# Ledger of designs, part 88: peptides against a protein of PDB entry 5HDT

Target 1, 163 residues: chain A of PDB entry 5HDT
Amino acid sequence: MVVKTFMDMDQDSEEEKELYLNLALHLASDFFLKHPDKDVRLLVACCLADIFRIYAPEAPYTSPDKLKDIFMFITRQLKGLEDTKSPQFNRYFYLLENIAWVKSYNICFELEDSNEIFTQLYRTLFSVINNGHNQKVHMHMVDLMSSIICEGDTVSQELLDTV
Target 2, 163 residues: chain A of PDB entry 5HDT as posed
Amino acid sequence: MVVKTFMDMDQDSEEEKELYLNLALHLASDFFLKHPDKDVRLLVACCLADIFRIYAPEAPHTSPDKLKDIFMFITRQLKGLEDTKSPQFNRYFYLLENIAWVKSYNICFELEDSNEIFTQLYRTLFSVINNGHNQKVHMHMVDLMSSIICEGDTVSQELLDTV

## One batch from the design tools (peptide; made by RFdiffusion4, then SolubleMPNN)

Design b2_p20_2_s2 (from b2_p20_2, 11 letters changed)
Fold by OpenDDE base, seed 5:
Structure b2_p20_2_s2 (fold): chain B 163 residues (1-163), chain A 20 residues (1-20)
Amino acid sequence: as target 1 above (163 residues)
Amino acid sequence: NEKAKKAMLEGAKELDKKRK
């Protein structure tokens, strides 16, 4: 129910954005980020991705620490892309497609620990990428990584050397 | 980073259009 609410919402839904703001904040709580059910965490990640889409370019989360936690959380979920035969693969694809199109990781450029977040993202993507992925998956992965390199003026040379 | 924010906004709008 909550997943569909944010999935169906767009940036022009001003009344709904105001109405569900508190719900968006609640979904980023430790209760959901550390939920023991892997499938629940995936749904939470998809909701968060849609929240970044809806409220772009300004996330409703004001805490830098919370933003770091969220993006590290989303990065961990991307590990599920490895198994292309999983019944949950379509939801993992949904997550990847969203964050690639929105370029939600651009929010991280202003964070003190941006390099840590980007490093973990690159490591995760390279760990799951394989020949079993179709062209669309590969393109989203490449687009996501390229946008960080090309648009991030704050990206350190050290990070580039590790890629 | 205003450039990064603009890119996000454009990407979000394009994704919205794609899903309609």
Scores: peptide ipSAE 0.714, ipTM 0.965, DockQ to the pose 0.909
Fold by OpenDDE base, seed 1:
Structure b2_p20_2_s2 (fold): chain B 163 residues (1-163), chain A 20 residues (1-20)
Amino acid sequence: as target 1 above (163 residues)
Amino acid sequence: NEKAKKAMLEGAKELDKKRK
């Protein structure tokens, strides 16, 4: 129900955005980010992705450390894209599509540990990319990686070597 | 980074439109 709430919400829903702001904040708690069930973590990641979409370009999370934790968390969930036959693959695709279109990782440009976040993202994406993925999945992955390189003020040599 | 924020906003709006 919570997943659907944020999924159906758009940026123009100002009253609803205020109503569920506290819920958005609680979803970023360690309780959810470190939840033992991987399916729950995936749902949380999708919610967080929609939260970034709804509140774009400003995330409701004020702590840089929390933002880092969130994006590292989302990055870890992307490993689920590896198994295209998984019953949860469509939800993993949903996550990828969202963060690629919204370019939510753009928030990380202002973070002190941005290079660490981007490095982990690229490593994760390259680890899961395979010929079994359809064109849309590939395009989202490429779009996500290219946008960070093109729009970022600086990219580490290590990250460039990964590409 | 205003350019990055603008890109986010535009992308978010486009995704909203696509889903409807």
Scores: peptide ipSAE 0.715, ipTM 0.965, DockQ to the pose 0.919
Fold by OpenDDE base, seed 3:
Structure b2_p20_2_s2 (fold): chain B 163 residues (1-163), chain A 20 residues (1-20)
Amino acid sequence: as target 1 above (163 residues)
Amino acid sequence: NEKAKKAMLEGAKELDKKRK
């Protein structure tokens, strides 16, 4: 399975990284990003998160527009964290944990629309955060938001007002 | 930018280690 393939891969797997590069590129196509099944979209997001982990610090996606689409897509998936009782919650947690540890959103600093991406991320996180989340979930959310504020060259006042 | 890339690498390595 594609999800397991990238999940089990690490950064030192150079041979596999080259072998599955085309698959990584294909997963970012509109077919998958706009897939009608929300569970499929979640799996795609998890794969993309692992792709950012594996190929860090450089993603295989060369188009700034494509990168924007991917991160906006990942951000939308994080809405699933709102329901802790969902059968897919553990997979949503996997996504959050991954992007928080890897700090994959750091790739967005070079994008012209970085503030838009970060604003949407913060809005999404604040919209789903609730008392039902355990400390680990809260920690990952805080770590993710803090890293963007700390490492970003410029952050909009609107974003700062949410902190 | 370099600091951000370094942070990504370190985070990715730590996550890899955590999963083993």
Scores: peptide ipSAE 0.718, ipTM 0.965, DockQ to the pose 0.864
Fold by OpenDDE base, seed 4:
Structure b2_p20_2_s2 (fold): chain B 163 residues (1-163), chain A 20 residues (1-20)
Amino acid sequence: as target 1 above (163 residues)
Amino acid sequence: NEKAKKAMLEGAKELDKKRK
């Protein structure tokens, strides 16, 4: 499966990175980002997270509009973290863990709409965080939010007001 | 943002090591 392909790949696999570049680009198409199946969208989000990991620090997506769409898409998937008893929770955790460690949202700093993206991310995380989450989930959420504030060259007042 | 890119690269490498 496509999910396992990118999951098992690392940054040093230059031949594989070149081989699967077109697949990575295809996964960001509207067909996948707007797929009607919730489980499919989650799998797509996990693939995209691994793609950002593999190609870090340079994403293979060159269009600012496409990058915005991708990160808004990933942000929407994080809503699934709210239900800790869901059969898909482990995959939502995988997504959170990945983007927290990789700090993939750092790609957004160069986008004109970075403030909108970060605002939606913070709103989403604060909406789903609850006492039902274990310490690891809380840690990743805090790490993700803290890294954006600490590592960004510019942070809008609107974002600071959201935090 | 070179600082942010460096942080991404380091984080990605750390996650790779964790999964080994």
Scores: peptide ipSAE 0.715, ipTM 0.965, DockQ to the pose 0.877

Design b2_p20_2_s3 (from b2_p20_2, 10 letters changed)
Fold by OpenDDE base, seed 1:
Structure b2_p20_2_s3 (fold): chain B 163 residues (1-163), chain A 20 residues (1-20)
Amino acid sequence: as target 1 above (163 residues)
Amino acid sequence: NKKAKEAMLKGAKELDKKRK
């Protein structure tokens, strides 16, 4: 139900954005980010992706450390894209599509540990990319990676070596 | 980064439209 709540919400839902702000904050707690069930973590990641979409261009999370934790968390969930036959693949696709369109990782440009976040993202994406993915999946992955390179002020040599 | 934020807002709105 929580997943659907944020999924159905859009940028113009100002009243709902205020109403569910506290819920958005709680979803970023260690309880959810470190939840033992991987399916729950995937649902949490999708919610967080929608939260970034809804509140774009400003995330409701004020702590740089929390933002880092969130994006590292989302990055880890993207590993699930590897198995295209998984019953949860469509939800992993949903996550990828969201963060690619919204360009939510743009928030990381202002973080001190941005290079670490982007490095982990690229490593993860390259580890899961395979010929079994359809064109849309590939396009989202490429779009996500290229946008960070093009819009970022600086890219580490380590990241360039990964590409 | 003003440009990056504008890109986010644009993308978010486009995704909203796509889902409608």
Scores: peptide ipSAE 0.739, ipTM 0.967, DockQ to the pose 0.904
Fold by OpenDDE base, seed 5:
Structure b2_p20_2_s3 (fold): chain B 163 residues (1-163), chain A 20 residues (1-20)
Amino acid sequence: as target 1 above (163 residues)
Amino acid sequence: NKKAKEAMLKGAKELDKKRK
């Protein structure tokens, strides 16, 4: 129910954005980020991705530490892309497609630990990328990584050397 | 980062259109 609510919402839904703001904040709580069920965490990640889409370019989360936690959390979920035959693969694709189109990781450029977040993202993507992925998956992965390199003025040379 | 925010907004709007 909650997943569908944010999935169906768009940038111009100002009234709904105000109505569900507290729910968006609640979904980023440790209760959901550290939920023991892997499938629940995936759904939470998809909701968070849609929240970044809806409220772009300004996330409703004001804490830098919370933002770091969220993006590290989303990055961990991307590990599920490795198994292309999983019944949950379509939801992992949904997550990847969203963050690639929205470029939600751009929020991280203003964070002190941005390089850590980007490094972890690159490591994760390279660990799961394989020949079983179709062209769309590969393109989203490449687009996501390229946008960080090309648009991130704060991206260190050290990070580039590790890629 | 103004440029980064503009890119996000553009991407978000494009994805909205794609899903309609």
Scores: peptide ipSAE 0.735, ipTM 0.967, DockQ to the pose 0.896
Fold by OpenDDE base, seed 2:
Structure b2_p20_2_s3 (fold): chain B 163 residues (1-163), chain A 20 residues (1-20)
Amino acid sequence: as target 1 above (163 residues)
Amino acid sequence: NKKAKEAMLKGAKELDKKRK
Protein backbone atom coordinates (compact mmCIF):
# COMPACT_ATOMS: atom_id res chain seq x y z
CA MET B 1 0.00 0.00 0.00
CA VAL B 2 1.02 3.59 -0.57
CA VAL B 3 1.03 4.45 3.12
CA LYS B 4 3.43 1.66 3.89
CA THR B 5 5.65 2.62 0.99
CA PHE B 6 6.38 6.04 2.38
CA MET B 7 6.30 4.82 5.96
CA ASP B 8 9.11 2.38 5.32
CA MET B 9 11.20 4.82 3.31
CA ASP B 10 13.94 6.84 4.96
CA GLN B 11 16.13 9.81 4.17
CA ASP B 12 18.78 7.71 2.48
CA SER B 13 16.44 5.89 0.12
CA GLU B 14 17.56 7.92 -2.87
CA GLU B 15 16.40 5.53 -5.56
CA GLU B 16 13.00 5.12 -3.98
CA LYS B 17 12.70 8.83 -3.42
CA GLU B 18 13.16 9.36 -7.11
CA LEU B 19 10.87 6.49 -8.02
CA TYR B 20 7.97 7.67 -5.92
CA LEU B 21 8.39 11.38 -6.46
CA ASN B 22 5.55 11.50 -8.94
CA LEU B 23 3.34 9.64 -6.52
CA ALA B 24 4.22 12.15 -3.83
CA LEU B 25 3.18 14.94 -6.13
CA HIS B 26 -0.01 13.16 -7.06
CA LEU B 27 -0.99 12.66 -3.44
CA ALA B 28 -1.06 16.40 -2.99
CA SER B 29 -3.65 16.83 -5.72
CA ASP B 30 -7.08 18.17 -4.95
CA PHE B 31 -8.47 14.73 -5.65
CA PHE B 32 -6.84 13.43 -2.50
CA LEU B 33 -6.86 16.57 -0.39
CA LYS B 34 -10.58 16.90 -0.93
CA HIS B 35 -11.38 13.22 -0.91
CA PRO B 36 -14.84 12.60 0.54
CA ASP B 37 -13.71 9.72 2.76
CA LYS B 38 -12.20 10.91 6.03
CA ASP B 39 -10.24 7.70 6.46
CA VAL B 40 -8.69 8.20 3.05
CA ARG B 41 -7.83 11.77 3.94
CA LEU B 42 -6.12 10.55 7.10
CA LEU B 43 -4.06 8.08 5.12
CA VAL B 44 -3.16 10.80 2.67
CA ALA B 45 -2.10 13.06 5.51
CA CYS B 46 0.13 10.36 6.93
CA CYS B 47 1.70 9.86 3.53
CA LEU B 48 2.28 13.56 3.16
CA ALA B 49 3.85 13.70 6.60
CA ASP B 50 6.22 10.93 5.62
CA ILE B 51 6.94 12.67 2.35
CA PHE B 52 8.05 15.74 4.27
CA ARG B 53 10.15 13.48 6.45
CA ILE B 54 11.76 11.68 3.55
CA TYR B 55 12.53 14.73 1.47
CA ALA B 56 13.44 16.99 4.38
CA PRO B 57 14.64 19.64 4.47
CA GLU B 58 13.30 20.28 0.98
CA ALA B 59 9.74 19.50 0.06
CA PRO B 60 9.11 18.18 -3.43
CA TYR B 61 6.27 20.63 -3.81
CA THR B 62 7.35 23.82 -5.50
CA SER B 63 4.14 25.81 -5.40
CA PRO B 64 3.58 27.98 -2.34
CA ASP B 65 -0.13 27.64 -2.86
CA LYS B 66 0.14 23.88 -2.92
CA LEU B 67 2.22 23.87 0.23
CA LYS B 68 -0.37 26.01 1.94
CA ASP B 69 -3.11 23.64 0.84
CA ILE B 70 -1.17 20.68 2.13
CA PHE B 71 -0.51 22.10 5.56
CA MET B 72 -4.02 23.39 5.93
CA PHE B 73 -5.13 19.89 4.97
CA ILE B 74 -2.84 18.24 7.51
CA THR B 75 -4.03 20.66 10.14
CA ARG B 76 -7.63 19.74 9.46
CA GLN B 77 -6.83 16.06 9.90
CA LEU B 78 -5.44 16.72 13.35
CA LYS B 79 -8.99 17.33 14.50
CA GLY B 80 -9.26 13.57 14.61
CA LEU B 81 -7.12 13.56 17.72
CA GLU B 82 -10.20 14.66 19.64
CA ASP B 83 -11.53 11.11 19.99
CA THR B 84 -8.96 9.10 21.89
CA LYS B 85 -11.08 5.98 21.61
CA SER B 86 -11.44 6.07 17.86
CA PRO B 87 -10.17 3.06 15.94
CA GLN B 88 -8.15 5.51 13.88
CA PHE B 89 -6.59 7.28 16.84
CA ASN B 90 -3.29 5.48 16.46
CA ARG B 91 -3.01 6.77 12.93
CA TYR B 92 -3.81 10.27 14.07
CA PHE B 93 -1.09 9.84 16.65
CA TYR B 94 1.25 8.71 13.90
CA LEU B 95 0.52 11.90 12.05
CA LEU B 96 1.09 14.07 15.11
CA GLU B 97 4.28 12.28 16.07
CA ASN B 98 5.68 12.65 12.59
CA ILE B 99 5.04 16.33 12.11
CA ALA B 100 6.28 17.06 15.63
CA TRP B 101 9.55 15.19 15.19
CA VAL B 102 10.22 16.35 11.67
CA LYS B 103 9.01 19.86 12.35
CA SER B 104 7.52 19.79 8.91
CA TYR B 105 5.65 23.03 9.49
CA ASN B 106 9.04 24.73 9.37
CA ILE B 107 8.54 24.71 5.62
CA CYS B 108 5.77 27.21 6.16
CA PHE B 109 8.06 29.91 7.54
CA GLU B 110 8.89 31.01 4.04
CA LEU B 111 5.29 31.09 2.89
CA GLU B 112 3.40 34.33 2.57
CA ASP B 113 0.44 32.82 4.38
CA SER B 114 2.46 31.26 7.18
CA ASN B 115 0.55 33.20 9.79
CA GLU B 116 -2.72 31.74 8.63
CA ILE B 117 -1.30 28.24 8.66
CA PHE B 118 0.17 28.56 12.13
CA THR B 119 -2.94 30.18 13.49
CA GLN B 120 -5.07 27.33 12.22
CA LEU B 121 -2.64 24.81 13.63
CA TYR B 122 -2.72 26.33 17.09
CA ARG B 123 -6.47 26.69 17.06
CA THR B 124 -6.84 23.08 16.02
CA LEU B 125 -4.43 21.75 18.62
CA PHE B 126 -6.01 23.69 21.43
CA SER B 127 -9.44 22.61 20.32
CA VAL B 128 -8.61 18.92 20.53
CA ILE B 129 -6.18 18.80 23.44
CA ASN B 130 -7.74 17.29 26.55
CA ASN B 131 -6.94 15.32 29.67
CA GLY B 132 -7.79 12.10 27.89
CA HIS B 133 -4.61 12.35 25.88
CA ASN B 134 -1.57 10.61 27.27
CA GLN B 135 1.70 12.32 27.99
CA LYS B 136 3.19 11.50 24.61
CA VAL B 137 0.38 13.23 22.78
CA HIS B 138 0.71 16.27 24.99
CA MET B 139 4.45 16.36 24.51
CA HIS B 140 4.17 16.24 20.76
CA MET B 141 1.58 18.98 20.75
CA VAL B 142 3.77 21.14 22.94
CA ASP B 143 6.85 20.39 20.86
CA LEU B 144 5.03 21.27 17.69
CA MET B 145 3.76 24.56 19.00
CA SER B 146 7.04 25.47 20.68
CA SER B 147 9.03 24.92 17.51
CA ILE B 148 6.93 27.44 15.66
CA ILE B 149 7.31 30.08 18.35
CA CYS B 150 11.03 29.55 18.71
CA GLU B 151 12.03 29.17 15.08
CA GLY B 152 9.59 31.44 13.34
CA ASP B 153 10.99 34.62 11.90
CA THR B 154 7.61 36.26 12.13
CA VAL B 155 4.99 35.34 14.66
CA SER B 156 1.82 37.37 14.73
CA GLN B 157 0.39 38.80 17.88
CA GLU B 158 -2.72 36.78 17.23
CA LEU B 159 -0.71 33.60 17.38
CA LEU B 160 1.01 34.72 20.54
CA ASP B 161 -2.32 35.50 22.10
CA THR B 162 -3.47 31.99 21.28
CA VAL B 163 -0.59 30.45 23.19
CA ASN A 1 15.34 29.76 7.04
CA LYS A 2 18.53 27.79 7.29
CA LYS A 3 18.14 26.96 10.95
CA ALA A 4 14.61 25.74 10.43
CA LYS A 5 15.68 23.48 7.61
CA GLU A 6 18.49 22.08 9.68
CA ALA A 7 16.05 21.33 12.44
CA MET A 8 13.83 19.51 9.99
CA LEU A 9 16.66 17.40 8.70
CA LYS A 10 17.75 16.55 12.21
CA GLY A 11 14.25 15.64 13.23
CA ALA A 12 13.68 13.56 10.15
CA LYS A 13 16.86 11.60 10.73
CA GLU A 14 16.02 11.08 14.36
CA LEU A 15 12.59 9.79 13.48
CA ASP A 16 14.12 7.48 10.92
CA LYS A 17 16.40 6.15 13.59
CA LYS A 18 13.54 5.69 16.00
CA ARG A 19 11.59 3.61 13.52
CA LYS A 20 14.49 1.28 12.76
Scores: peptide ipSAE 0.740, ipTM 0.967, DockQ to the pose 0.918
Fold by OpenDDE base, seed 3:
Structure b2_p20_2_s3 (fold): chain B 163 residues (1-163), chain A 20 residues (1-20)
Amino acid sequence: as target 1 above (163 residues)
Amino acid sequence: NKKAKEAMLKGAKELDKKRK
């Protein structure tokens, strides 16, 4: 399975990284990003998160527009964190944990529309945060937001107003 | 940019270690 393939891969897997590069590129296609099944989209997001982990600090996606689409897509999936009782919650947690540890959104600093991406991320996180989340979830959310504020060259006033 | 990339690499390696 594709999800397991990238999940089990690490940064030192050079042969596999080369072998599955085309698959990584294909997973970012509109077919998957706009897939009608929300569970499929979640799996795609997890794969993309692992792809950012594996190829860090450089993503295999060369198009700024494609990178923007991917991060906006991942951000939309994080809405699923709102329901802690969901059968898919553990997979949403997997996604959050990954992007928080890897700090994959750091790739967005070079994008012209970085502030838009970060604004949407913050809005999404604040919209889903609730008392049902345990400390680990809260910690990952805080770590993710803090790293963007700390490491970003410029942050919009709108984003700062949300902090 | 350099600092951001270093942070990504560090985080990715630590996550790899955590999963083993």
Scores: peptide ipSAE 0.738, ipTM 0.967, DockQ to the pose 0.901

Design b2_p20_2_s4 (from b2_p20_2, 9 letters changed)
Fold by OpenDDE base, seed 5:
Structure b2_p20_2_s4 (fold): chain B 163 residues (1-163), chain A 20 residues (1-20)
Amino acid sequence: as target 1 above (163 residues)
Amino acid sequence: NEKAKKAMLEGAKALDEKRK
């Protein structure tokens, strides 16, 4: 599958992308993905989202397992969107806005466990959505879910049950 | 992608400060 994003026209050269490879790999390490500090994990998620934006429509990660871990990690961080009064809400909003605009999760269509990833994403979004969220938050959530449904050839029954 | 690069680096810097 060819992943298309809004960043296709703004792709960096391969030489420039190489400059950020070490940082990309470092931030995706288990040390950061399993870090005990919630604020650290949020910052890591935002950085990873930016990495996907930089490398779009590709990713600097070659391991399918690593990609799965990253997206499951990002999905878990989105739970922080529930508390709109949190001092960190703006960073959670940034995370949501970024992954929705870039369509970062579309890379997951090439993964064997894509349905699991999408199901967890939908479940998480529906669990945190509330009337306290403004129109922009709702719009980004809908954009994420709609993009995945429209791009996917077949939607699993489990995913349909989640929607 | 200059904005994205800047944002990523700023996040990384914030991460470094948080870890101190």
Scores: peptide ipSAE 0.364, ipTM 0.891, DockQ to the pose 0.037
Fold by OpenDDE base, seed 1:
Structure b2_p20_2_s4 (fold): chain B 163 residues (1-163), chain A 20 residues (1-20)
Amino acid sequence: as target 1 above (163 residues)
Amino acid sequence: NEKAKKAMLEGAKALDEKRK
């Protein structure tokens, strides 16, 4: 009885892992990353951020190109932080809070195009940050940018110019 | 990260609903 119970639990666990992996791969498809609805894209970004949180410090993606696409995609969504009065702002805040706390972008250091990704991230954050944002938003943005600078061995001149 | 798992699943469901 005990053995059967453990076997069933292990099977359920493996099924869940497979489900999460399949969802992770599905959400990273061009269908979602290039979806015409901006609200859908925001939801996709939040889900991807959750995936990175679940699998931290690794990611369930094996393709460097796919990882690049994902983080460039997430970066584009962060532009929505500019309007604090938007009905979707709370979800944009969630996205920022998540990726900052998890340090999701740190996985990009293994990518050849890491400098491009970080440069786009910094440009985006600096373009949307304003005095209308509360202290928490500012802290998350600073934490995100500082972590990348502190943990990176080298930073491109272009990235330095954005700071 | 049970909260994250739940959030991901809920988000995925929401995406499926909006897609259709």
Scores: peptide ipSAE 0.033, ipTM 0.618, DockQ to the pose 0.039
Fold by OpenDDE base, seed 2:
Structure b2_p20_2_s4 (fold): chain B 163 residues (1-163), chain A 20 residues (1-20)
Amino acid sequence: as target 1 above (163 residues)
Amino acid sequence: NEKAKKAMLEGAKALDEKRK
């Protein structure tokens, strides 16, 4: 994994990061990740994306299983990008823009199940991409996927079949 | 769940203010 030093320019101070710790843990609870309201889950995903931005290149989560759950959760929310006319599309765009710019998924390379996570991400993105998306949306999707491919030391056959 | 939506919206807004 290549650490991007310029990302630190957009990060909060260490003291400010402490203020978000409890929120970060709370947002990653099963209550929110499995919340029955789709709009709540979208907001949770956006908040989680911001948390990863704030803590980049690290994460406030110490459990690999929790990290996997979070990114699988975020991936599921990205399905909402398909409907470009949805009132919630702007928030889905924000989610995509954030995770693409921060390269949030790159932290998953530290996980044993990284290939599973990336495979699900790629399948999701390819399933929602359509001609209704503008150039910026396409660019962010490409940036997100390209960064993972370029940073990956090993790629499973399943992931290759997805791409 | 309106209570949950409100809470999360407030959280999202707070985090968004940190975006540069």
Scores: peptide ipSAE 0.067, ipTM 0.691, DockQ to the pose 0.033
Fold by OpenDDE base, seed 3:
Structure b2_p20_2_s4 (fold): chain B 163 residues (1-163), chain A 20 residues (1-20)
Amino acid sequence: as target 1 above (163 residues)
Amino acid sequence: NEKAKKAMLEGAKALDEKRK
């Protein structure tokens, strides 16, 4: 299973990182990002999050437009955090935990459309955050938002209005 | 830039250790 492959891999797995590089690139294709199955898209997002973890601090994706698409895609998946009773909630938590620990959105600072990406992230997080979330979920959400505000060189007025 | 990359690397390593 592809999800388990990247889940079990760490940054020191140099041989495996080289072996599965083409698979990592393939997972970012429109075929997977626009897959009609919601559960498949969630699995893809988790794989992408692990790919950012494994290859940190550099993503294997060279196209700025592709990176934008990926992070907008991951952001859309975070909407699933809204229902804490969902059978897929643990998978959504996995995604949130990963991107919060890795701070993978730091890659977006150099993108021309970074403010758009961050704005959508903040809007999504604020739309799904609720009192049903435990302290760990809240902590990861706060960690994500705080890191972007503190480490970003420029922040749009729209983002500032959202915060 | 470099600080952001360092933070990513440290976070990724920490998460790797957490999963062991």
Scores: peptide ipSAE 0.725, ipTM 0.966, DockQ to the pose 0.912

Design b2_p20_3_s1 (from b2_p20_3, 8 letters changed)
Fold by OpenDDE base, seed 2:
Parts: structure tokens; sequence; C-alpha cells
Structure b2_p20_3_s1 (fold): chain B 163 residues (1-163), chain A 20 residues (1-20)
């Protein structure tokens, strides 16, 4: 997995990482991933993105199934980018900016179901993009998807059909 | 937005070709 070198300087110390470990595990629980409150789910997604930033290039999660659930969850939250006038849009922007900058989804290449995850991500991004989005949003979306294309040795036909 | 989608598709296609 390729992570930008300047991101390493913004990561927390190893001691601080340990403090977040329990939180990281709890945030990935079904309780939070399936929380009925949309605003809570957004906050959870942002925290998960921060966790991936802190632990990059490694993930604190060892279960492939859990990692898949997390990224599918984050992908679902990105649907909130559609409404640019929402009071929560800035948090959705933060989520997008973070995962694009860190290249968080590149961890998924180690998963058997990576193509499914990437396909859902691409479909989601293309479904929400609209004229209300500024250049920064466009740039982050392109950067996020480009990083996956550049890192991947092979891209499934299904993924190619989404672009 | 169709315009935005096309722009993104173009960028991604160019990157795919460059990777080959």
Amino acid sequence: as target 1 above (163 residues)
Amino acid sequence: SEKAKKAMEKALKELKEAKK
C-alpha cells in the first residue's frame, strides 16, 4: 500500500495509537456501523477515517470481513455528499478529503472482495457528483479513484464499467 | 451532473491508459 510520505509526519505517536485501539475496535462494531442515526453514522465514518490515517499504512483491524464491512460502511456514508447545502456537508467533505489524502481504500487490495468494494465506491461517487460540488470535491474524488487504478495490478470488467 | 461525470471518466481513462 502506498501512502504519501508527508502524511507520516501528521500521524500520532505509537503511544497515542494505543489509546485509540480500543476505540477503533468499538467503532467498527455492528452497534455503530448499523446505528439508526444518520449523523452518528457520519461521525463514526469520520472517526474511522481518522483511525486509518493514524495507523497508515497498516490497519488496526485483523479480520478481513470486518475491514470489508468498514469500507462498505464508509462508502455508504459518502452518499451524503450529494446534498451540498446540507449542514453536515462539511463533515462529508472531511471524510472524502481524508480518505483520498491517506489513500485509505488501498488497504482493500489485500481483501478477496476488493473489486466489490471498489465497484461500490466508484458507483457511489458517480451517483452523488453534481454541479453543486466545487473543484476540490472533484479533485478528491478523482484522486481517490485514481489511486486505486494506479495501485491495482488488475481491474475487473465490472469496475471498468463504472467509469 | 453529466458534465462532472464525463470529466471524471475522462481523467480515469487517461490514467488507465498511462498505466499500461
Scores: peptide ipSAE 0.155, ipTM 0.801, DockQ to the pose 0.035; fails the geometry check
Fold by OpenDDE base, seed 4:
Structure b2_p20_3_s1 (fold): chain B 163 residues (1-163), chain A 20 residues (1-20)
Amino acid sequence: as target 1 above (163 residues)
Amino acid sequence: SEKAKKAMEKALKELKEAKK
């Protein structure tokens, strides 16, 4: 994973981390992750991305299963990037920009199902990319996927085949 | 495949080869 010193430039104070702890735990509940409203799920994903930025390179979640659920959830929300004319596109862009800059998915390397998570991320990004996207979107997608390849010492053949 | 998708595939293939 990335060195803590490198990520300190994008971290909030310890006081702010404490303030967001309860919110972080509540946002990861099934109530929000399985919320029936698409716009609510997008907002939840953006907030979760902000939480990962605040706590990077760590996370306030102790359960590996919970972390897996969160990143699978975030990956599903990225499908909204496909429609560049959507009124919510700017928030989808924010989500992408945030997780790419923070390298949020790198925390998944400690998870047993990391390869599955990364594979699903790559498939999703390749599914949504289209000619309507500008160079900034393209750059963030490449940065996100490149960071995983470069950081991972042992990348599964399945993930490499997805590339 | 779209132009953007091809560009991404090319970049990632290069990264994959560099990783080997």
Scores: peptide ipSAE 0.162, ipTM 0.804, DockQ to the pose 0.032
Fold by OpenDDE base, seed 1:
Structure b2_p20_3_s1 (fold): chain B 163 residues (1-163), chain A 20 residues (1-20)
Amino acid sequence: as target 1 above (163 residues)
Amino acid sequence: SEKAKKAMEKALKELKEAKK
């Protein structure tokens, strides 16, 4: 599995990062982002999260529009966190844990539409949180949202009102 | 869950106020 491959990669190896650059670009294509299979989309999201982890603090993507599409896509996948009994929940948890720890969304501050991305993220997280989630899930969600608030010098009032 | 949401909202509001 591609996800496992990324997880096993040495993040300090520049050579390995270069080898997967093309794959990273292809994973951001409409073919994958708009794939009809939700399980495939989840795997794609996990791979993208791993890519951001490996290339942190910079992304291999140069197009602001593409970055926006990717994070909007990842946000949509986080809806799968709602069902804690799903066989795929562990992968959704991995996705959340990864992007929270890496602070992947912080790269969006350089985008003009950052407020839209953050607002959608907040709305999504609040929509899926339920009593079935343990403290770790809560912590990751809070960490993810808190990092954006703390690092954002000018967070929109709309985003603040979402809380 | 409203309880979970409120807890998260409280935490974020506290963070927001601390940042100001």
Scores: peptide ipSAE 0.131, ipTM 0.778, DockQ to the pose 0.031
Fold by OpenDDE base, seed 3:
Order: sequence, then structure tokens, then C-alpha cells
Structure b2_p20_3_s1 (fold): chain B 163 residues (1-163), chain A 20 residues (1-20)
Amino acid sequence: as target 1 above (163 residues)
Amino acid sequence: SEKAKKAMEKALKELKEAKK
């Protein structure tokens, strides 16, 4: 995969990671995850994706419940990919490209509810995939789903039935 | 990536404004 310059993961300094820690925690608050403005929620999702990119392969969140909330939240935002004519489509594309490249969802393998998270992700992606999407969108969707299946130690039958 | 960092900073700034 050709990495765009803005997606190239240069090693961030520990000082910078520390700077963003408080912001990361605030972005994961109910205030932002349940924000009434859809555009704000999309922006929050993009920021969360950036946070995961910066802190990869580890997340700054230690609570399994919080991680579940975050990824279920991100999954809900991906529904916006269905409308390729939306003015916000470029941000949805950014979200998809980021999480696919970073393999952000792979951190969920250690969560108790990983199967639920992955199942919801797959259902969402399959619900929005259409022939109107360009090749890059399709590639990222496939990469995201394939990475989870290939890197998982076990795949639930429910997830397999979804695919 | 400096570009990515700047984009994040901009987004974070916008979020802060939305919080107000």
C-alpha cells in the first residue's frame, strides 16, 4: 500500500503523546460521543482515529468499556460512507482510510466484547458498500475486514455468517 | 507526519470551539 505523506507514521515524541493524552480522554467523553451534531460526531471520530494512529499499537484508554464505546461510536460514523455525494464524504473517507491503514480495530481483540464490535463493523460496512464507491474506498473496506479475519486467533461463527 | 499532526490540531481546535 502506498502511504500518503499525511498518513506516514513518523515516530511521535513522548512529549507530544503526553500532550495529547488529556485531549484523548476528553474526546472519549459522553459529551463528544453523544454530541447532537452529526458533523461534530464525524470530526470526533476522525480525531479519535488520529489518536489511535499516534499511540499505535497501544491506546491511551485503559478501560475496556471505554474502548468498546469508542469503536462502536466509530462504527456508527462509518454509516455516512453510503452517500458518496455528501459534502462530508471526504471526511468519511479519511476516517475509513485511517482506521484501515492503522488497523485500529485490532486492539479490540483483547476486549471481552470483540466479537460484537467486529460483527457490528462488518454489518455496517456491508450495508454501505455499493458500486458507486471508487476503487480506493473498496480497497480500504476490504483491507479493514480482511485484516481482522486474518489476524484474529478465532473468528466467531456469527462473524463468518455476516461475511 | 507533520501534515497529519497539523490536521489533528486543527480538528481539535474546532472541537474545543464546539464544546463552548
Scores: peptide ipSAE 0.122, ipTM 0.775, DockQ to the pose 0.032

